# Peptides against a protein of PDB entry 9GMZ, part 257

Target 1, 343 residues: chain A of PDB entry 9GMZ
Amino acid sequence: TGFPLELLTRPATERLAYFENYTVAHPRLKEVYEILMRTIAEPAGASFIFVYGASGVGKTTLRLRVEQKLTELALPKLESDRARVPVVGIEAIAPESRYFNWKEYYTRALITLEEPLIDHKFDYGVRGISRDNFGKINVESKVVAPALRRALENALIHRHPDVFFVDEAQHFGKVASGYKLQDQLDCLKSLANMTGILHCLLGTYELLTFRNLSGQLSRRSVDIHFRRYCADSPEDVQAFKSVLLTFQQHLPLAETPNLVDHWEYFYERTLGCIGTLKDWLKRVLSDALDREATTITLKDLQKRALSVAQCQKMFKEIQEGERQLSETEADVQNLRSALGLGA

## One batch from the design tools (peptide; made by RFdiffusion4, then SolubleMPNN)

Design b2_p25_3_s4 (from b2_p25_3, 10 letters changed)
Fold by OpenDDE base, seed 4:
Structure b2_p25_3_s4 (fold): chain B 343 residues (1-343), chain A 25 residues (1-25)
Amino acid sequence: as target 1 above (343 residues)
Amino acid sequence: MISDEELEKLLKEFDEETPQPIPLP
């Protein structure tokens, strides 16, 4: 089924919002969703989940869908347990300085944990943390990072989310000269251990460098590779074309554009990343709606495409990540062979 | 803790509410 035809008579803002909110359950998203949900349900003593993949593969879409579903599942129970938050999701901020800002991280986590709908005032035991009349957390500038950490630990214990999501988690890997990346890992590990809350870190392949530094973290972590679609796989090409066909039918335009015929160009400029594809189409749709256009053209697509230079850079980052994973898989096979476990 | 029944529900609801890609002709 295509978009609701009534949208053609609606404001451009509503038409754009429809497409923005439209999510396709493409095979890789479904696969990763299932693995992630199973791991959240049965952590088996894991303290961390690492979800890694290319920028624009759809990690944020995955997170938001999991957050929505966990929230919906918990709603009936929240009437009896008004203190509980079913899920917490934050985005890690790229540090302006050469080091990760833990104070900002703890502040954002606390703000997210304290949704306005939670009537139960929790005393964080920290002076300078307050709630406004709307339930929004205010953290005074004088509150130091160790105090914010204790507040977050207490809040996580009290609210007891099934999972704590950190998107763009590769930013934890940004340490100042002389600081050890290991100290960042130990800090996160300590937070997870002290709270008993499962942490899910979503990020680019740069997250692998962070994950690989701690053999102790690796023993208590589950890895989920959110793969892009690869042009060397006929099945992946077919899946990618199917997504294009789906988006083609869900662009709220009077005339359905033929995206599938241009699949190679879409692949060239998205590297098989569905999030990148959706964002591209969103930009093009916005331009078309602003012009009151009946359709989108190849020329409209070209105007909003990532540059070849951007694609080359992203592809290099992807290839390095995929290489690192392939080496790890080979190492596992070599270890099995060396142990006399048949390949 | 999410029960097996709750997990099955979550997986089912995702499949029902998240549109599948249209098969190529």
Scores: peptide ipSAE 0.454, ipTM 0.914, DockQ to the pose 0.851
Fold by OpenDDE base, seed 2:
Structure b2_p25_3_s4 (fold): chain B 343 residues (1-343), chain A 25 residues (1-25)
Amino acid sequence: as target 1 above (343 residues)
Amino acid sequence: MISDEELEKLLKEFDEETPQPIPLP
């Protein structure tokens, strides 16, 4: 099993696009996908899903696959309910200022909810929100954040998505000095409660800070830890090597590179994060295709690898997140012991 | 709201449409 051999006669752009679009259902992705889909299907009174894990673990890949599948599932129903949007996905942007830009967030959410293909004119009830002749939303600069929030609330109620995804959600944590992170969470909680729409926040381990601040959110949230592969687990090492073997066979090159024999180097420079691995291989493949190379060498890999300093920084961020989770598990065990429940 | 049948379909389609990792020899 490998890439279609016809790709070797195709343009470099098509060969690169094949690999870009190629997704491996590695064990952690499959596990998180199943938990996420079950939670979206049966929220059981949850208003939030938190998906947290290392940068480059594959959260965006997960989101895009869920968005695709929810859209495909809804297509037959959308013919009868032209107002419905099955899923909404946005990326939270890091503010240039010390404050999270709620106006920008609401504007992006509205624009995403109101794709041009939605024939039904929705009245947002807000002056300065209009549609152009192409159905694209235009938000005038005079529209204030509270008005945009009301417009988004109304749009979410009317469009009734099964889930609202916010990627890079750790950016909500970028609050200026004197504002409580709690106020941002309360704002999001209020939006979810007012709309009845399940919100899924995807982000780094910085999302754990959000979890710890709101003991009330814990009762209405589902937590999904998207773990990296760990080198201290034989099963995780085997899974990581299997992913390398799979990518090796799906690089559209004339000669299959031996990636598996270099698994330790791949692990060192990805920290067990499959997204980081795929992005690295994509860059190396692009370089190889530009040179009309027959294969990828270790030297080609080294040219596009993350630096040791970058890996050390990323690893410290991972270790801090994993530590915080381990402390939470210890707190649960301590609570159980204090309650007279066996460990 | 997604039904149990729709959920089973989504899980099955994911498994069918998303390539599994190749087992190590």
Scores: peptide ipSAE 0.426, ipTM 0.906, DockQ to the pose 0.864
Fold by OpenDDE base, seed 1:
Structure b2_p25_3_s4 (fold): chain B 343 residues (1-343), chain A 25 residues (1-25)
Amino acid sequence: as target 1 above (343 residues)
Amino acid sequence: MISDEELEKLLKEFDEETPQPIPLP
């Protein structure tokens, strides 16, 4: 079980693309995929899904896989309902300024929503929104954020996606005050309520701050924790080693490198995050292919590893997020006990 | 809206089309 051996005769670009596109259904990805898909199918009155976890745990891989599958499922129905978009996915951009750029957000959302249905003209009810000769949406600089919001509301209502994904959603939280953070949440809540569209926010543990800001959002949200693999769990260590073995067999090199024997070093520099692991191996594979190397060495790995200082910083951020979740679970247990409900 | 049958199909297709990790020897 491994990569197609024919890849060894192919260009470096094709070999790299094979590994880039290779996705492993590791246990945590499978679990979160199932929970997310079930929640999208049956929201039970939820307006929001929060998917949170460490940077590089695999949230973007999860999103892209769900988007693909929802699109594939809808294809037969799109012939009869030409207005429908099955799913929309955007990435939130980190603001260069102290304020989240809602104008840019709405513009990107509109562009992404209309790209799959370029042939279907929709009147957004807003002047200064047009399509170019390629059908791409153009938003004039004079169009203000409230007008773009109305255009997006109308487009979401007309296109009826089953879910609207926002990746890197922690960037909504990068505002100079807690009040502004609440305003961002109220804005998103209002958009979800006005359109009836389920929103899925994917991000780091910084999304936990959003969970606590609105007791009304908590009643209309589903939380999904995308956990990393933990070295203190024998099962998690076995799963992580199994992923290493799988990637080892799927690196399109003439000689299979022994990655599994170095699992502790891989764990040290990825913190149990499979996305971080894959990105590291992609960089190392690219370097090896550029040198026409037959295999990957420990020295090649070390050259592209995150520094110890970077790992220490990332680990502190993870520990703080995991601590906040553990405290919340303990608080629920304490509340149950105080209410005379069994633990 | 996704039916229960469509959901089970999507879950099955994920398992079939997404490679599982190789068991450790």
Scores: peptide ipSAE 0.464, ipTM 0.918, DockQ to the pose 0.856
Fold by OpenDDE base, seed 3:
Structure b2_p25_3_s4 (fold): chain B 343 residues (1-343), chain A 25 residues (1-25)
Amino acid sequence: as target 1 above (343 residues)
Amino acid sequence: MISDEELEKLLKEFDEETPQPIPLP
């Protein structure tokens, strides 16, 4: 089944929005979604979930889908419990000043947790935090990071989300000279322990360095590897081609482009990352709609492709992450064998 | 906490509401 043909008579904005909102349940997304949802439902004493994988693999798509489904599930209960927020999702911001800005993080978390739709007023117990007439949180510049942390702890306890998502969580690893990455981990651990809220950190393979520094977090964390599709796996190639075919059928254009015949070029410029593929096709679709084009061509694809230099950089980062995971798996097997536990 | 019934509902709804990839011919 393709896109609704009625879209061809609709404005370019509606056609683009259709494709933007179109999510394919590709095998890796489905697998990670299931593991993540099961872990959220039954954390089994875990305080953290780490979801790591390549940039553009689809972690944000996963997060947004989980947020949507948890919100939908909670809607009937929210009528009776007006204080509850079912899920919170934020993006960690890359610091300009070479160190992670905790003040900004706590501020964003509070603003997101306290969306205008929450009728239940909450006192944060911190001077300089207020709500405007639209229910939006205002944080005065004088409010310091420790006070914002206490406000966030209290808000998380009061709103009791099933999970707190932090996207781009590798940015917690950006510490100033003389600061320890361990202190950042201890800060997050303390927040999770004080609130009793399950934290899900989504990030690149740089998140592994962060995870591995805390043997205490490892005991209270679930790891989820969101893998890319690999060209050396026939099954992965088949899955990637199937996704291309699906996107091909769901581009709201008068003439269906042949993307599948160019699968190697798509793989070369996405490294098997479906998010990177989706974003690329979105840019190309936008250009085609702006020109009132009936289809997209290879030349249109080439204009919006990542450069070879960008792909080479991304591929090196992926290879290093995949290597670290393979070494860790081998180390676990070696440890088990040394303990007399069967492999 | 999400019950087992709620979890199975969420998993089923994901499969029903999220388009599967089209099999290659």
Scores: peptide ipSAE 0.455, ipTM 0.915, DockQ to the pose 0.880

Design b2_p25_4_s1 (from b2_p25_4, 7 letters changed)
Fold by OpenDDE base, seed 1:
Structure b2_p25_4_s1 (fold): chain B 343 residues (1-343), chain A 25 residues (1-25)
Amino acid sequence: as target 1 above (343 residues)
Amino acid sequence: FEEIMKELEKRNSVIFETEELPSVP
């Protein structure tokens, strides 16, 4: 169970692409995937799903796998309902200004809803939205954000996706002080309510700030914590070593590197985040292929590792997020105890 | 150690085969 040996005779670009496309279904990814898929299928009146976890834990990989699966499951129905889009996924961009660019958000969402594989052309009913000769949406500069919102509402209602994904959703919070952040959340809430489309926001622990700002959103949202692997858990350490073993077998090199023997160093520089690990190995593999190296050495790993200072900063951000969640769990337990429900 | 490694291999062998996104017809 390893990479196809024929890759050793292929160009470096194909070898790198193989590893880039290779996804390990590690235990935490599988668990969160199952919870998310179930929640999308049976939202139970929820309008929002929040998926939060450390940077580099694998949230984008989770999104892409869910998008793929929802598309696969929808294929038989798409033959009869050619207007339907099974899933919509966008990435939130960090705004350059102190204001969230809603015009850009709505434009990107509309562009994503125009899947070129869907022959059904929808009329947005908004002047200044057109399709180019390649089927891409063009939004004229004169089109204002409220008009783009109406176009998106109509498009979401017409296309009826099972879920609307927003990756890097913490970027909504970076620009807005409390009231402006509430206005942004109320805007998203209104969009979800008017369209009837379930929204899934994926992001860092900065998404926890959304829970504190809107007690009304909390009643209509499901939370999913995508945990990293923890070194204090023997089960998590074994899972992390298993991921390293799988990656070392899928590195398209002439000699299989021994990554597992260095598991502590990999853990130190990834904080138990599998996405961070994969990105690190991709950089090291690229360097090795450029040198026509037969294997990866510890020196090659060290050259592309995150610095200790970067890891310390990332770990502090993780600890703060994990602390906030632990406090919330403790508060629930204290409330249950105070209500006489038992711990 | 080899048996532990083989057991670890079996548990993570769930490759999400990157099946190409099926072209929606």
Scores: peptide ipSAE 0.019, ipTM 0.473, DockQ to the pose 0.054
Fold by OpenDDE base, seed 3:
Structure b2_p25_4_s1 (fold): chain B 343 residues (1-343), chain A 25 residues (1-25)
Amino acid sequence: as target 1 above (343 residues)
Amino acid sequence: FEEIMKELEKRNSVIFETEELPSVP
């Protein structure tokens, strides 16, 4: 099965939007999705879920799929519970300074909790927070971070989402000192405890540094490693080829491009990260549609590929993250062995 | 409420379509 053939008669914008909205349910995504959904349903006293993996592995796609599913599951109950928001998802922002901008974080979280379709409007009890005519929150500049936190706590309690997602959560770790990083962890821990809402932090391997600073968070967290596909694994190579085959069938072009025959080149320039692959193909598709091309060529691919230098940089970051995880697993095994527990 | 439900269903459908991977020989 491929794209709907009717798309070939549609505007380039609709054809591109189809591909943008198309998600390949690849094995690693399915695996992590099932673990994450199960953990959200049965957190077993966990307050945090950490999902870590390479940049461009597909963490945002995972989040969106879980958000979709949690929304779907909540729909029948929203008739009786007009205050409920089934899921909240935000992206953490890289700090412009040596300090994480909590005011901006709380503001974004509050804005995301204001679903316009929810008739039951909550009063935050904070002066300088209002709703516009579209139900969007307006936060006056005079409102301080502690007041926004209280508003968010109240909103999370009132809206009772199944999970609160924070994408790009490694940005919490981008602070000037380890002490400040601990304060950020304690702040998040306190928010989760005060609200009773499960938090899921998605990020790069830099999130491990953040996770490891609090032995108390580790005891109340579930870890999920979203792995890339590795070229040294025949199964991973096969999965990667299957993804390429699927994408070539879902590119809304008159002639199906042969992506699979170029799998090594795709792997070289994506490092086995499916998000990076999709973004690359999206750029190439956009260029092809702009030219009214019937297909995409290797030259079209090469024009939009990441440079070797970019790939080398990303690969070093991946290798360091994978190494840290491997060492952590070994340390756990060593600790278990030292305790007289079997591996 | 029916309009809200239709809009939520519409949003849910527009987020993305997910297909299973075909087996590559």
Scores: peptide ipSAE 0.019, ipTM 0.599, DockQ to the pose 0.232
Fold by OpenDDE base, seed 4:
Structure b2_p25_4_s1 (fold): chain B 343 residues (1-343), chain A 25 residues (1-25)
Amino acid sequence: as target 1 above (343 residues)
Amino acid sequence: FEEIMKELEKRNSVIFETEELPSVP
């Protein structure tokens, strides 16, 4: 099935919004979604889930889809438990300084926990936290990070989400010393333990550094690798072509562009990352709609493609991440062999 | 509560239209 043909008579803004909101349920996204949903339902004593993969693989799409599904599943219970927030998702901000801003993190988390639709409002027990008439949290500048942490702990306990998502979680790691990174992880671990709320950190392969630094986190974490599509796998190439075909059918243009015939070029400039592909097509669609074009051409694609230099940089980061994972798998096999458990 | 549910449903509908991949030949 393609896009609703009625969109062809609608404003460019509505056509673009349709494509922005459209999600391809590609095999890797489905696989990771199913693993993540099962892990959230049955954490088996885990306090953390790590979801790692290439930039632009679709981790934010995964998060949003899980948030949607957890909300949908919680709806029947929200009538009886009007204090509950089924899921919380925030994006970690890259620190402007060499130090992670915990005050900002706690503030953003508190703001996200204050769903305006939740009628049951509680007191955080912290002076300088207020709500407006729409239920939006205001945090005064005088409120210190330890007070915001206590407010967040109380909010998480009271709202009892099934999971707390932190997207772009590699930004915790941008602190110049491995020691400071450990302190941050211990702080997050303490928050998860004190609240009993499962935390899911989504990020790039830089999250592997976090996994390796804390043997204690490893015992209480589940790891999920969100892989890209690989050109050396016939199955992955077929899946990637299927994604292109699907996007081709869902571009709200008068003439359906042939994206599949250009699959190698799309692969070259996305490295098998579907989020990168969608963002590229979104930019090209926007340009086409602005020109009132009937279709997308190869020239339109080329104008909005990532540069070869950008792709080379991204590919090096991917290769290093994939290498670290392969070494970890080999180390596990070597450990099993050394223990006499066999392969 | 019905208004809250309608608004949540509306938010959920706006976030994702998800289709399954067609099989490419």
Scores: peptide ipSAE 0.022, ipTM 0.625, DockQ to the pose 0.233
Fold by OpenDDE base, seed 2:
Structure b2_p25_4_s1 (fold): chain B 343 residues (1-343), chain A 25 residues (1-25)
Amino acid sequence: as target 1 above (343 residues)
Amino acid sequence: FEEIMKELEKRNSVIFETEELPSVP
């Protein structure tokens, strides 16, 4: 099925919005989505889920889709439990200093838990947390991180989300020392344990360094690798071509561009990352709509492509992450061999 | 509650194609 043909008569803004809101359920996204949804439904005593993968692989799309589905599934219960928030999602901020700003983290989490639409006003029990006339949380500068933590713990218990998402979670790892990194993990672990709320940390392969520092988290975490498509796998190449075909059919242009014939160029400039591909096509579509163009050309694609230097940098980061995972698999095999279990 | 539902519907306006990807020849 292609885009609704009526879009061709609509403003450029509506055509662009259609494509922005269009999500391809590509095989890797579907696989990770199913694993993540199952793990959220049945955490089996896990306190953490780690979702790691390349930048632009589609982690944000995954999160948004899970948030939508959890919200949909919760709607019948929200009628009876108006205090419940089905899901909470925040983005971790890169620290400006060698220390992670927990005050900012807790503040953002509290703001996100305040859905202004929730009629049930929760009292955080903390002085200096107030609501404005619009129901938005205001946190006074005098409120210290331990008080904000208690407020967040109480809010998470009261709102009882099925999962707490932290996007860009590699930013927890950007602390100056391994000891401080362990303290950050222990802080998150304590928050998850005190609230009983499952935490899902999404991030780049830098999240693996964070994950590997806590052997104790290994027993209470589920790891989900969101892989890119690899050009050395015929199945992955076929899936990538199918994604190109699908995007080709959903570009609201008068003439369907032939993206599939250029699959190698798309692969070269996206490294098999579908988020990177979508963002590229979005930029190209925007340019085409601004020119009232009937189709997208290879020249239009080239104008908005990532540079070879950008792709080389991104690829090095991917290779290092994939290497770290391969070493972990080798360590498991070595452990199995040492235990007298066959490889 | 209707405003919540409208805002949730607006947030849920993301079209997620769950159908199998078309076979490329």
Scores: peptide ipSAE 0.023, ipTM 0.657, DockQ to the pose 0.292

